# Designs tried in a protein design run: peptides against a protein of PDB entry 2XVC. Part 3

Target 1, 50 residues: chain A of PDB entry 2XVC
Amino acid sequence: ITERELLDYIVNNGGFLDIEHFSKVYGVEKQEVVKLLEALKNKGLIAVES

## One batch from the design tools (peptide; made by RFdiffusion4, then SolubleMPNN)

Design b2_p13_5_s2
Fold by OpenDDE base, seed 5:
Structure b2_p13_5_s2 (fold): chain B 50 residues (1-50), chain A 13 residues (1-13)
Amino acid sequence: as target 1 above (50 residues)
Amino acid sequence: SFADKLRIKVLKR
């Protein structure tokens, strides 16, 4: 999965992301999801609120 | 777990 694909997923999911659920459904390791989130955050594209 | 569930604000796209 790419950064853009994850960003689009978050947008389409109303800003909600369940990493455990996402990992199981899409076959992406949790550490990879976190890596992509860090990249999105560093680019100023997202902020993690809770 | 609860820590896996995140609320994310999208700033740009």
Scores: peptide ipSAE 0.692, ipTM 0.876, DockQ to the pose 0.637
Fold by OpenDDE base, seed 4:
Structure b2_p13_5_s2 (fold): chain B 50 residues (1-50), chain A 13 residues (1-13)
Amino acid sequence: as target 1 above (50 residues)
Amino acid sequence: SFADKLRIKVLKR
């Protein structure tokens, strides 16, 4: 999965992300999801609210 | 766990 694909998923999911669920459904390791989120955050594309 | 559930604000795309 790419950063863009994850960003699109977040948008389409109303800004909600369950990392555990996402990992299971899409077969992406949780560590990879977190890595992609950090990249998106560092680029100023997202902010984690809670 | 609870920590896995995140609310994310999209700032730009």
Scores: peptide ipSAE 0.692, ipTM 0.876, DockQ to the pose 0.648
Fold by OpenDDE base, seed 3:
Structure b2_p13_5_s2 (fold): chain B 50 residues (1-50), chain A 13 residues (1-13)
Amino acid sequence: as target 1 above (50 residues)
Amino acid sequence: SFADKLRIKVLKR
């Protein structure tokens, strides 16, 4: 999964992301999801609210 | 776990 794909998913999910659920559904390691989120955050594309 | 559920604000797209 790319950063763009994850960003689009977050948008389409109304800003909600369940990492455990996402990992299971899309077959992406939780560590990879966190890595992508960190990249998006560092680029100023997202902010984690909770 | 609780930490898996995140609320995210999209700033740029």
Scores: peptide ipSAE 0.692, ipTM 0.876, DockQ to the pose 0.647
Fold by OpenDDE base, seed 1:
Structure b2_p13_5_s2 (fold): chain B 50 residues (1-50), chain A 13 residues (1-13)
Amino acid sequence: as target 1 above (50 residues)
Amino acid sequence: SFADKLRIKVLKR
């Protein structure tokens, strides 16, 4: 999965992301999801609110 | 776990 694909997913999911659920459903390692989120955050594309 | 569930604000797309 790419950063853009994850960003699109977050948008389409109303800003909600369950990493455990996402990992199981899409077969992406939790560590990889976190890595992508960190990249998105560092680029100023997202902010984690909770 | 609780930490897995995140609310994210999209700032730019």
Scores: peptide ipSAE 0.691, ipTM 0.875, DockQ to the pose 0.645

Design b2_p13_6_s1
Fold by OpenDDE base, seed 1:
Structure b2_p13_6_s1 (fold): chain B 50 residues (1-50), chain A 13 residues (1-13)
Amino acid sequence: as target 1 above (50 residues)
Amino acid sequence: MKLKIKVTEKGKA
């Protein structure tokens, strides 16, 4: 999954992301999801609220 | 882990 695809998913999911659920559904390792989120955050594309 | 994420205007572009 690309950063843009993850962004689109987050938007389409109302801003909510369940890392466990996402990992199971899309077959992406949890650490990879976290890596993508950190990249997005560092680029100023997202902010984690909770 | 369940997160609430704000996508910035930059991220939406």
Scores: peptide ipSAE 0.754, ipTM 0.926, DockQ to the pose 0.893
Fold by OpenDDE base, seed 4:
Structure b2_p13_6_s1 (fold): chain B 50 residues (1-50), chain A 13 residues (1-13)
Amino acid sequence: as target 1 above (50 residues)
Amino acid sequence: MKLKIKVTEKGKA
């Protein structure tokens, strides 16, 4: 999955992301999701609110 | 783990 695809998912999901659910549905390793989130955050594309 | 994430204007571009 690309960074843009993950961003679009987050937007379309109202800003909510369940890492466990996402991993199961899309077949992406949880550590990969976290890696992508860290990259997005470091690029200033997202901020984690809770 | 459930997260609430804000996508910035930069991220939306």
Scores: peptide ipSAE 0.754, ipTM 0.927, DockQ to the pose 0.878
Fold by OpenDDE base, seed 2:
Structure b2_p13_6_s1 (fold): chain B 50 residues (1-50), chain A 13 residues (1-13)
Amino acid sequence: as target 1 above (50 residues)
Amino acid sequence: MKLKIKVTEKGKA
């Protein structure tokens, strides 16, 4: 999954992301999801609120 | 883990 695809998913999901659910549904390792989020955050593309 | 994430305008562009 690309960063843009993950961003689009988050937007389309109302800003909510269940890492466990996402991992199972899309076949992406949980640690990979976290790494993508960290990259997005570092680029100023997202902020984690809770 | 369930997260609430804000996508910035930069991220939406």
Scores: peptide ipSAE 0.755, ipTM 0.927, DockQ to the pose 0.865
Fold by OpenDDE base, seed 5:
Structure b2_p13_6_s1 (fold): chain B 50 residues (1-50), chain A 13 residues (1-13)
Amino acid sequence: as target 1 above (50 residues)
Amino acid sequence: MKLKIKVTEKGKA
């Protein structure tokens, strides 16, 4: 999954992301999802609220 | 783990 695809998913899901659910549905390792989020955050593209 | 994430204007561009 690309960073843009993950961003679009988050937007379309009202800003909510269940890492466990996403991993199972899209076949992406949980640690990979976390690494993508960290990259997005470091680029100023997202902020994790809770 | 369920997260609430804000996508910035930069992220939406």
Scores: peptide ipSAE 0.755, ipTM 0.926, DockQ to the pose 0.873

Design b2_p13_6_s4
Fold by OpenDDE base, seed 1:
Structure b2_p13_6_s4 (fold): chain B 50 residues (1-50), chain A 13 residues (1-13)
Amino acid sequence: as target 1 above (50 residues)
Amino acid sequence: MKLRIKVTEKGKA
């Protein structure tokens, strides 16, 4: 999954992301999801609220 | 882990 695809998913999911659920549904390792989120955050593309 | 994430205007561009 690309960073843009993850961003689009988050938007379409109302701003919520369940890492465990996402990993199971999309077959992406949890550590990879976290890696993508860290990249997005560092680029100023997202802010994690909770 | 369930997260609430804000996509910034930069991220939406």
Scores: peptide ipSAE 0.758, ipTM 0.927, DockQ to the pose 0.892
Fold by OpenDDE base, seed 4:
Structure b2_p13_6_s4 (fold): chain B 50 residues (1-50), chain A 13 residues (1-13)
Amino acid sequence: as target 1 above (50 residues)
Amino acid sequence: MKLRIKVTEKGKA
């Protein structure tokens, strides 16, 4: 999964992301999802609110 | 882990 694909998913999901659910549904390792989120955050593309 | 995420204008571009 690309960073843009993850961004689009988050937007289309109302800004919510369940890492456990996402991992199971899309077959992406949880550590990979976290890595992508950290990259997006460091690029100023997202902010984690909770 | 459930997260609430704000996508910035930069992220939406």
Scores: peptide ipSAE 0.758, ipTM 0.927, DockQ to the pose 0.884
Fold by OpenDDE base, seed 3:
Structure b2_p13_6_s4 (fold): chain B 50 residues (1-50), chain A 13 residues (1-13)
Amino acid sequence: as target 1 above (50 residues)
Amino acid sequence: MKLRIKVTEKGKA
């Protein structure tokens, strides 16, 4: 999954992301999801609220 | 782990 694909998913999901659910459904390692989120955050594309 | 994420205008572009 690309950063843009993850970003689009987050937008379309109302800003909600369940890492466990996402990993299970899309077959992406949890570590990879976290790495993508960190990249998005560092690029100023997202902010993690809670 | 459930997260609430804010997408910035830059991210929406």
Scores: peptide ipSAE 0.757, ipTM 0.927, DockQ to the pose 0.892
Fold by OpenDDE base, seed 2:
Structure b2_p13_6_s4 (fold): chain B 50 residues (1-50), chain A 13 residues (1-13)
Amino acid sequence: as target 1 above (50 residues)
Amino acid sequence: MKLRIKVTEKGKA
């Protein structure tokens, strides 16, 4: 999954992301999801609110 | 883990 694809998913999901759910549904390792989120955050593309 | 994420305008572009 690309950063843009993850961003689009988050937007389309109302800004919510369940890492466990996402990992199971899309077959992406949880650590990979976290890595992508950290990259997005560091690029100023997202902010994790809770 | 369930997260609430704000996508910035930069991220939406």
Scores: peptide ipSAE 0.758, ipTM 0.927, DockQ to the pose 0.889

## One batch from the design tools (peptide; made by RFdiffusion4, then SolubleMPNN)

Design b2_p14_2_s1
Fold by OpenDDE base, seed 4:
Structure b2_p14_2_s1 (fold): chain B 50 residues (1-50), chain A 14 residues (1-14)
Amino acid sequence: as target 1 above (50 residues)
Amino acid sequence: MIKVGKYKIKVIPP
């Protein structure tokens, strides 16, 4: 999964992300999802609110 | 540090 694909998913899901659920549904390792989120946050493209 | 969990995320367009 690319950073852009993850961004699109987040937007389409109303900003909500359940990392464990996402991992199970889309077959992406939880660690990979976290890695992508960290990258997006460091680039200033997302803010993790809660 | 982001941990596995449930989040509300704000996407900031470039």
Scores: peptide ipSAE 0.789, ipTM 0.933, DockQ to the pose 0.894
Fold by OpenDDE base, seed 2:
Structure b2_p14_2_s1 (fold): chain B 50 residues (1-50), chain A 14 residues (1-14)
Amino acid sequence: as target 1 above (50 residues)
Amino acid sequence: MIKVGKYKIKVIPP
């Protein structure tokens, strides 16, 4: 999965992301999802809220 | 540091 694909998923999911759920559904390692999110955040493309 | 969990993410258009 690419950064762009993850970004598109987030948008299409109303901004909500459950990393564990995503990992299970799409077969992507949780660590990979986190890495992609951190990259997006560092590029200023997302703001993470909890 | 982003940890595994549930988040609300704001997408910032370039």
Scores: peptide ipSAE 0.788, ipTM 0.933, DockQ to the pose 0.937
Fold by OpenDDE base, seed 3:
Structure b2_p14_2_s1 (fold): chain B 50 residues (1-50), chain A 14 residues (1-14)
Amino acid sequence: as target 1 above (50 residues)
Amino acid sequence: MIKVGKYKIKVIPP
């Protein structure tokens, strides 16, 4: 999965992301999802809200 | 540091 694909998913999902759910559904390692999110955050492309 | 969990994410246009 690419950063762009993850961004598109987030937007299409109303901004909500469940990392465990995403991992199970799309077959992407949780660590990889976290890595992509960290990269996007560091680039200033996303704001992560708990 | 982002941990595994549920988040509300705001996408910031470049």
Scores: peptide ipSAE 0.788, ipTM 0.933, DockQ to the pose 0.917
Fold by OpenDDE base, seed 5:
Structure b2_p14_2_s1 (fold): chain B 50 residues (1-50), chain A 14 residues (1-14)
Amino acid sequence: as target 1 above (50 residues)
Amino acid sequence: MIKVGKYKIKVIPP
């Protein structure tokens, strides 16, 4: 999965992301999802909220 | 540091 694909998923899902659920559904390693999120955050493309 | 979990994420357009 690419950063752009993950970004599009987040937008289409109303901003909600369950990393474990996403991993199970799309067959992407949880560590890879976290890596992509960190990259997006560092680029200023996302803000992770509590 | 982002941990495995459930999040609400704000997308910031360029």
Scores: peptide ipSAE 0.787, ipTM 0.933, DockQ to the pose 0.889

Design b2_p14_3_s4
Fold by OpenDDE base, seed 3:
Structure b2_p14_3_s4 (fold): chain B 50 residues (1-50), chain A 14 residues (1-14)
Amino acid sequence: as target 1 above (50 residues)
Amino acid sequence: MIKVGKYKIKVLVP
């Protein structure tokens, strides 16, 4: 999965992301999802809210 | 540091 694909998913999902759910559904390692999110955040492309 | 969990994410740049 690419950063752009993850961004598109987030937008299409109303901004909500469940990392465990995403990992199970799309077959992407949780660590990889976290890595992509960290990259997007560090680039200033997303803000992550708990 | 982002941990595994549920988040609300704001996309700042399309």
Scores: peptide ipSAE 0.786, ipTM 0.931, DockQ to the pose 0.897
Fold by OpenDDE base, seed 5:
Structure b2_p14_3_s4 (fold): chain B 50 residues (1-50), chain A 14 residues (1-14)
Amino acid sequence: as target 1 above (50 residues)
Amino acid sequence: MIKVGKYKIKVLVP
């Protein structure tokens, strides 16, 4: 999965992301999802909220 | 540091 594909998923899902659920459904390892999110955050493309 | 979990994410780009 690319950064852009993950970004598009987040937008299409109303901003909600369950990393474990995403991993199970799309077959992407959890650590890869985290890596992509860190990259997006560091580039200023997303803000991760509690 | 982002941990495995459930999040609400704001997208800051078009």
Scores: peptide ipSAE 0.785, ipTM 0.929, DockQ to the pose 0.899
Fold by OpenDDE base, seed 4:
Structure b2_p14_3_s4 (fold): chain B 50 residues (1-50), chain A 14 residues (1-14)
Amino acid sequence: as target 1 above (50 residues)
Amino acid sequence: MIKVGKYKIKVLVP
């Protein structure tokens, strides 16, 4: 999965992301999802709010 | 540090 694909998913899902659920559904390692999110955050493309 | 979990994410640049 690319950073752009993850961004598109987040937007389409109303901003909500369940990393474990996403991993199971799309077959992406949880660690990879976290890595992509960290990259997006560091680039200033997303703000992660719990 | 981002951990595995459930989040609300704001996309700043579409």
Scores: peptide ipSAE 0.787, ipTM 0.931, DockQ to the pose 0.881
Fold by OpenDDE base, seed 1:
Order: C-alpha cells, then structure tokens, then sequence
Structure b2_p14_3_s4 (fold): chain B 50 residues (1-50), chain A 14 residues (1-14)
C-alpha cells in the first residue's frame, strides 16, 4: 500500500481509521500502517486525533 | 509516536 492509497482510504472512511481492522482487511502489517501514518504526519499531510 | 489504535484523522491536503 502507498501513502496515497492510505490517504484515499482515510478520506473515504470519513477520517476514521482502525489500524488493527485495516491490517486484517487489507493484509498490511500494523507496523507498516503506523509507519505510513508517521510519514504522512511528518509531511504535514494529516493530523491524528484520538 | 502513533500507537496501534482507533483514530479520527484530518486530511490536510487534497
């Protein structure tokens, strides 16, 4: 999965992301999802809220 | 540091 694909998923899902669920559904390692999110955040492309 | 969990994410770019 690319950063752009992850961004598109987030937008299409109303901004909500369950990392564990995403990992299970799309077969992407949780660590990889976190790594992508960190990259997006560091680039100023996303803000992460809990 | 982002942990595994559930988040609301704001996308700041198109």
Amino acid sequence: as target 1 above (50 residues)
Amino acid sequence: MIKVGKYKIKVLVP
Scores: peptide ipSAE 0.786, ipTM 0.930, DockQ to the pose 0.917

Design b2_p14_6_s2
Fold by OpenDDE base, seed 3:
Parts: sequence; C-alpha cells; structure tokens
Structure b2_p14_6_s2 (fold): chain B 50 residues (1-50), chain A 14 residues (1-14)
Amino acid sequence: as target 1 above (50 residues)
Amino acid sequence: MIKVGKYKIKDLRP
C-alpha cells in the first residue's frame, strides 16, 4: 500500500478511516497504516482529529 | 500503544 492509495481511500471514505477495517481489506499491518498516516500528516496532506 | 479504531481526517489535500 502506498501513501497515495491510503490518501485516496480516505478521500473516498469521506475523510474517515477505520484502521482495523483498512488493515483487513488491504492486508496491511495496523502499525504500517499508522506510519502512512503520520507521513501524510507530516506532509500536510491530512490532519488527524485529536 | 497503537490507537486502533475510527479516525476523522480533516483538511484533505490530495
């Protein structure tokens, strides 16, 4: 899974992400999903709700 | 600790 694929998923999902669901669908470890989210956040492409 | 669950993403800029 790429950062772009994750971003596209988030956009298509109305800005919501269920990490567990995503992990199951894409076969990606939850830790990797979090890492990708952090990368997207650091690039200013997304803001994770606090 | 890894947070798992639903997250709301804001300011989406593809």
Scores: peptide ipSAE 0.084, ipTM 0.628, DockQ to the pose 0.622
Fold by OpenDDE base, seed 5:
Structure b2_p14_6_s2 (fold): chain B 50 residues (1-50), chain A 14 residues (1-14)
Amino acid sequence: as target 1 above (50 residues)
Amino acid sequence: MIKVGKYKIKDLRP
């Protein structure tokens, strides 16, 4: 999965991401999902709610 | 390993 594919998923999912669910559905390691999210945050493309 | 659950994403700027 790419950063762009993850971003598109988040947008299409109403800004919501369940990392456990996503990992199971897409067969992506949780650490890889977190790494992609951190990259998106660092680029200013997303902000995670506290 | 950071145990992460659910995230709400704000300020989506694709």
Scores: peptide ipSAE 0.085, ipTM 0.635, DockQ to the pose 0.589
Fold by OpenDDE base, seed 1:
Structure b2_p14_6_s2 (fold): chain B 50 residues (1-50), chain A 14 residues (1-14)
Amino acid sequence: as target 1 above (50 residues)
Amino acid sequence: MIKVGKYKIKDLRP
């Protein structure tokens, strides 16, 4: 999955991301999801809270 | 350790 694909998913999911669920559904490793989120955050494309 | 869980996006700037 690309950063853009993950961003599009987040937008379409109302700004919500369940990393566990996403990993299961899309077959992406949790660490890769977190890496992509950090990249998006560092680029100023998202701000994330838990 | 990588934090895994639920996240809410505060600011979306696509």
Scores: peptide ipSAE 0.084, ipTM 0.631, DockQ to the pose 0.674
Fold by OpenDDE base, seed 4:
Structure b2_p14_6_s2 (fold): chain B 50 residues (1-50), chain A 14 residues (1-14)
Amino acid sequence: as target 1 above (50 residues)
Amino acid sequence: MIKVGKYKIKDLRP
């Protein structure tokens, strides 16, 4: 999965992401999802609630 | 530390 595909998913999912659910559904490792989120955050494209 | 769970995106600027 690309950063753009993940961003599009987040937008279409109302700004929510369940990393565990996403990993199971799309077959992407949880660590890879987190890495993509960090990249999107560092680019200023998203702000993740902590 | 890698967190697993539900995340809310506060701001989206695509």
Scores: peptide ipSAE 0.078, ipTM 0.626, DockQ to the pose 0.666

Design b2_p14_7_s4
Fold by OpenDDE base, seed 4:
Structure b2_p14_7_s4 (fold): chain B 50 residues (1-50), chain A 14 residues (1-14)
Amino acid sequence: as target 1 above (50 residues)
Amino acid sequence: KNKLKIKVTEKGLA
């Protein structure tokens, strides 16, 4: 999964992301999801609210 | 929580 694809998912999911659920559904390792989120954050594309 | 609430910035929406 690309950063853009993850970003689009977040937008379409109302800004919510369950890492465990996402990992299971899309077959992406949890640590990979976290790395993608960190990249998005570092690029100023997202901010984690909770 | 495992479920995160994420704000997408204007830059992210572009």
Scores: peptide ipSAE 0.734, ipTM 0.906, DockQ to the pose 0.866
Fold by OpenDDE base, seed 1:
Structure b2_p14_7_s4 (fold): chain B 50 residues (1-50), chain A 14 residues (1-14)
Amino acid sequence: as target 1 above (50 residues)
Amino acid sequence: KNKLKIKVTEKGLA
């Protein structure tokens, strides 16, 4: 999964992301999801609200 | 539940 694909998912999911659920459904390691989120955050593309 | 709420910035939407 790419950063843009994860970003698109977040947008299409109303801004919500359940890392555990996402990992199970899409077969992406939780660590990889976190890595992508950190990249998105560091690039100023997202901000975690809660 | 342990859902994260994420704001996509204008830069992210571009």
Scores: peptide ipSAE 0.734, ipTM 0.905, DockQ to the pose 0.754
Fold by OpenDDE base, seed 5:
Structure b2_p14_7_s4 (fold): chain B 50 residues (1-50), chain A 14 residues (1-14)
Amino acid sequence: as target 1 above (50 residues)
Amino acid sequence: KNKLKIKVTEKGLA
């Protein structure tokens, strides 16, 4: 999954992300999801609220 | 639930 694909998923899901659920459904390792989130955050594209 | 709430910035929406 690309950064843009994850970003689009988050938007379409109302800003919510369950890493465990996402990992199971899309077959992406949890550490990879976290890596993508860190990249998005560092680029100023997202902010984690809770 | 351990669900994250994420804000997408204007830059992210572009």
Scores: peptide ipSAE 0.734, ipTM 0.905, DockQ to the pose 0.752
Fold by OpenDDE base, seed 3:
Structure b2_p14_7_s4 (fold): chain B 50 residues (1-50), chain A 14 residues (1-14)
Amino acid sequence: as target 1 above (50 residues)
Amino acid sequence: KNKLKIKVTEKGLA
């Protein structure tokens, strides 16, 4: 999964992300999802609110 | 449960 694909998913899901659920559904390791989130955050594309 | 709420910035929406 690309950073843009994850970003689009987040947008289309109202900003909510369940990492465990996402990992199971899309077959992406949880640590990979976290890595992508960190990249998005460091690029100023997202902010984690809760 | 462990559900994150994420704000997408204007830069992220571009």
Scores: peptide ipSAE 0.734, ipTM 0.905, DockQ to the pose 0.770

Design b2_p14_8_s2
Fold by OpenDDE base, seed 4:
Order: sequence, then C-alpha cells, then structure tokens
Structure b2_p14_8_s2 (fold): chain B 50 residues (1-50), chain A 14 residues (1-14)
Amino acid sequence: as target 1 above (50 residues)
Amino acid sequence: MKLKIKVTEKGLKY
C-alpha cells in the first residue's frame, strides 16, 4: 500500500482509522501502517486528533 | 488502535 492509498482510505472513512481492523482487512502489517501515517504527518498532510 | 485523523488542506490537495 502507498501513502496515497492510505490517505484516500482515511478521507473516504471520515478520518477514522482502526489500525488493527485495517491490517486484518487489507493484509498490511500494523508497523507498515504506522510508518505510512508518520510519513503523512511529517509531510503536513494529516494531523492525528485522538 | 483506533485513531481520529484530520486531513489538512495540503492533504486534500495532495
């Protein structure tokens, strides 16, 4: 999965992301999801609210 | 882990 694909998922899911659920459904390691989120955050594309 | 994420204006234009 790419940063773009994860960003699109977040947008389409109303900003909500369950890392455990996402990992199971899409077959992506939780560590990879976190890595992509950190990249998106560092680029100023997202902010984690809670 | 369940998160609530804000997509910035920059993110919406990405």
Scores: peptide ipSAE 0.773, ipTM 0.933, DockQ to the pose 0.923
Fold by OpenDDE base, seed 3:
Structure b2_p14_8_s2 (fold): chain B 50 residues (1-50), chain A 14 residues (1-14)
Amino acid sequence: as target 1 above (50 residues)
Amino acid sequence: MKLKIKVTEKGLKY
């Protein structure tokens, strides 16, 4: 999974992300999802609201 | 863990 693919998923899912669900569906480790989110955040592409 | 994420204007244009 790439940063772009995760960003597209977030957009298409209305901004909601269940890390547990995403991990199971896409076969991506939770820590990898978090790493990608941090990259997106550091680039100013997303902000985590809650 | 369930999160609500805001995509910034930059993110939307990325």
Scores: peptide ipSAE 0.773, ipTM 0.933, DockQ to the pose 0.910
Fold by OpenDDE base, seed 2:
Parts: sequence; structure tokens; C-alpha cells
Structure b2_p14_8_s2 (fold): chain B 50 residues (1-50), chain A 14 residues (1-14)
Amino acid sequence: as target 1 above (50 residues)
Amino acid sequence: MKLKIKVTEKGLKY
């Protein structure tokens, strides 16, 4: 999965992301999801609220 | 782990 794809998913999911659910459904390692989130955050594209 | 994420204005335009 790309950063763009994850960002689109977050947008389309109302800003909510369940990492465990996402990992299971899309077959992406949890650590990879976290890595992508950190990249998005570092680029100023997202902010983690809770 | 369930997260609430804000997509910034920059993110929305990305």
C-alpha cells in the first residue's frame, strides 16, 4: 500500500483508522501501517488526534 | 488500536 492509498482510505473512512482491522482486511503489516502514518504526519498531511 | 486522524488542509489537497 502507498501513502496516497492510505491517505485516501483515511479520508473516505471519516478520519478513523483501526490499525488491527486494516491490517487484517488489507493484508498489510501493522508496522507498515504505522510507518506510513508517520510519513504522512511528517509531511504535514495528517495529525493524529486520538 | 483505533485512531482518530485529522486530515490537514494540505492533506486534502495532496
Scores: peptide ipSAE 0.773, ipTM 0.934, DockQ to the pose 0.915
Fold by OpenDDE base, seed 5:
Structure b2_p14_8_s2 (fold): chain B 50 residues (1-50), chain A 14 residues (1-14)
Amino acid sequence: as target 1 above (50 residues)
Amino acid sequence: MKLKIKVTEKGLKY
């Protein structure tokens, strides 16, 4: 999965992301999801609220 | 782990 695809998912899911659920559904390692989130955050594209 | 994420204006334009 790309950063863009994850960003689109977050937008389309109302900003909510369950890492465990996402990992299971899309077959992406949890560590990879976290890595992508960190990249998005570092680029100023997202902010983690809670 | 459930997260609430804000997409910034920059993110929306990405």
Scores: peptide ipSAE 0.773, ipTM 0.934, DockQ to the pose 0.917

Design b2_p14_8_s4
Fold by OpenDDE base, seed 5:
Structure b2_p14_8_s4 (fold): chain B 50 residues (1-50), chain A 14 residues (1-14)
Amino acid sequence: as target 1 above (50 residues)
Amino acid sequence: MKLKIKVTKKGLEY
């Protein structure tokens, strides 16, 4: 999965992301999801609220 | 782990 695809998912899911659920559904390692989130955050594209 | 994420204006334009 790309950063763009994850960002689109977040937008389309109202900003909510369950890492465990996402990992299971899309077959992406949890560590990879976290890595992508960190990249998005570092680029100023997202902010984690809670 | 459930997260609430804000997409910035920059993110929406990405």
Scores: peptide ipSAE 0.771, ipTM 0.933, DockQ to the pose 0.918
Fold by OpenDDE base, seed 2:
Structure b2_p14_8_s4 (fold): chain B 50 residues (1-50), chain A 14 residues (1-14)
Amino acid sequence: as target 1 above (50 residues)
Amino acid sequence: MKLKIKVTKKGLEY
């Protein structure tokens, strides 16, 4: 999965992301999801609220 | 882990 794809998913999911659910459904490692989130955050594209 | 994420203006325009 790409950063763009994850960003689009977040947008389309109302800003909510369940890492465990996402990992299971899309077959992406949890650590990879976290890595992508950190990249998005570092680029100023997202902010993790809770 | 369930997260609430804000997509910034930059993110929306990305």
Scores: peptide ipSAE 0.771, ipTM 0.933, DockQ to the pose 0.916
Fold by OpenDDE base, seed 4:
Structure b2_p14_8_s4 (fold): chain B 50 residues (1-50), chain A 14 residues (1-14)
Amino acid sequence: as target 1 above (50 residues)
Amino acid sequence: MKLKIKVTKKGLEY
């Protein structure tokens, strides 16, 4: 999965992301999801609220 | 882990 794909998912899911659920459904390691989120955050594309 | 994420204006333009 790419940063773009994860960002699109977040947008389409109203900003909500369950890392455990996402990992199971899409077959992506939780560590990879976190890595992509950190990249998006560092680029100023997202902010984690809670 | 369940997160609530805000997409910035920059993110919407990405």
Scores: peptide ipSAE 0.770, ipTM 0.933, DockQ to the pose 0.925
Fold by OpenDDE base, seed 3:
Structure b2_p14_8_s4 (fold): chain B 50 residues (1-50), chain A 14 residues (1-14)
Amino acid sequence: as target 1 above (50 residues)
Amino acid sequence: MKLKIKVTKKGLEY
């Protein structure tokens, strides 16, 4: 999974992300999802609201 | 863990 693919998923899912669900569906480790989110955040592409 | 994420204008244009 790439940063772009995760960003597209977030957009297409209305901004909602269930890390547990995403991990199971896409076979990506939770820590990898968090790493990608941090990259997106650091680039100013997303902000985590809650 | 369930999150609500805001995609910034920069993110939408990315």
Scores: peptide ipSAE 0.770, ipTM 0.933, DockQ to the pose 0.912

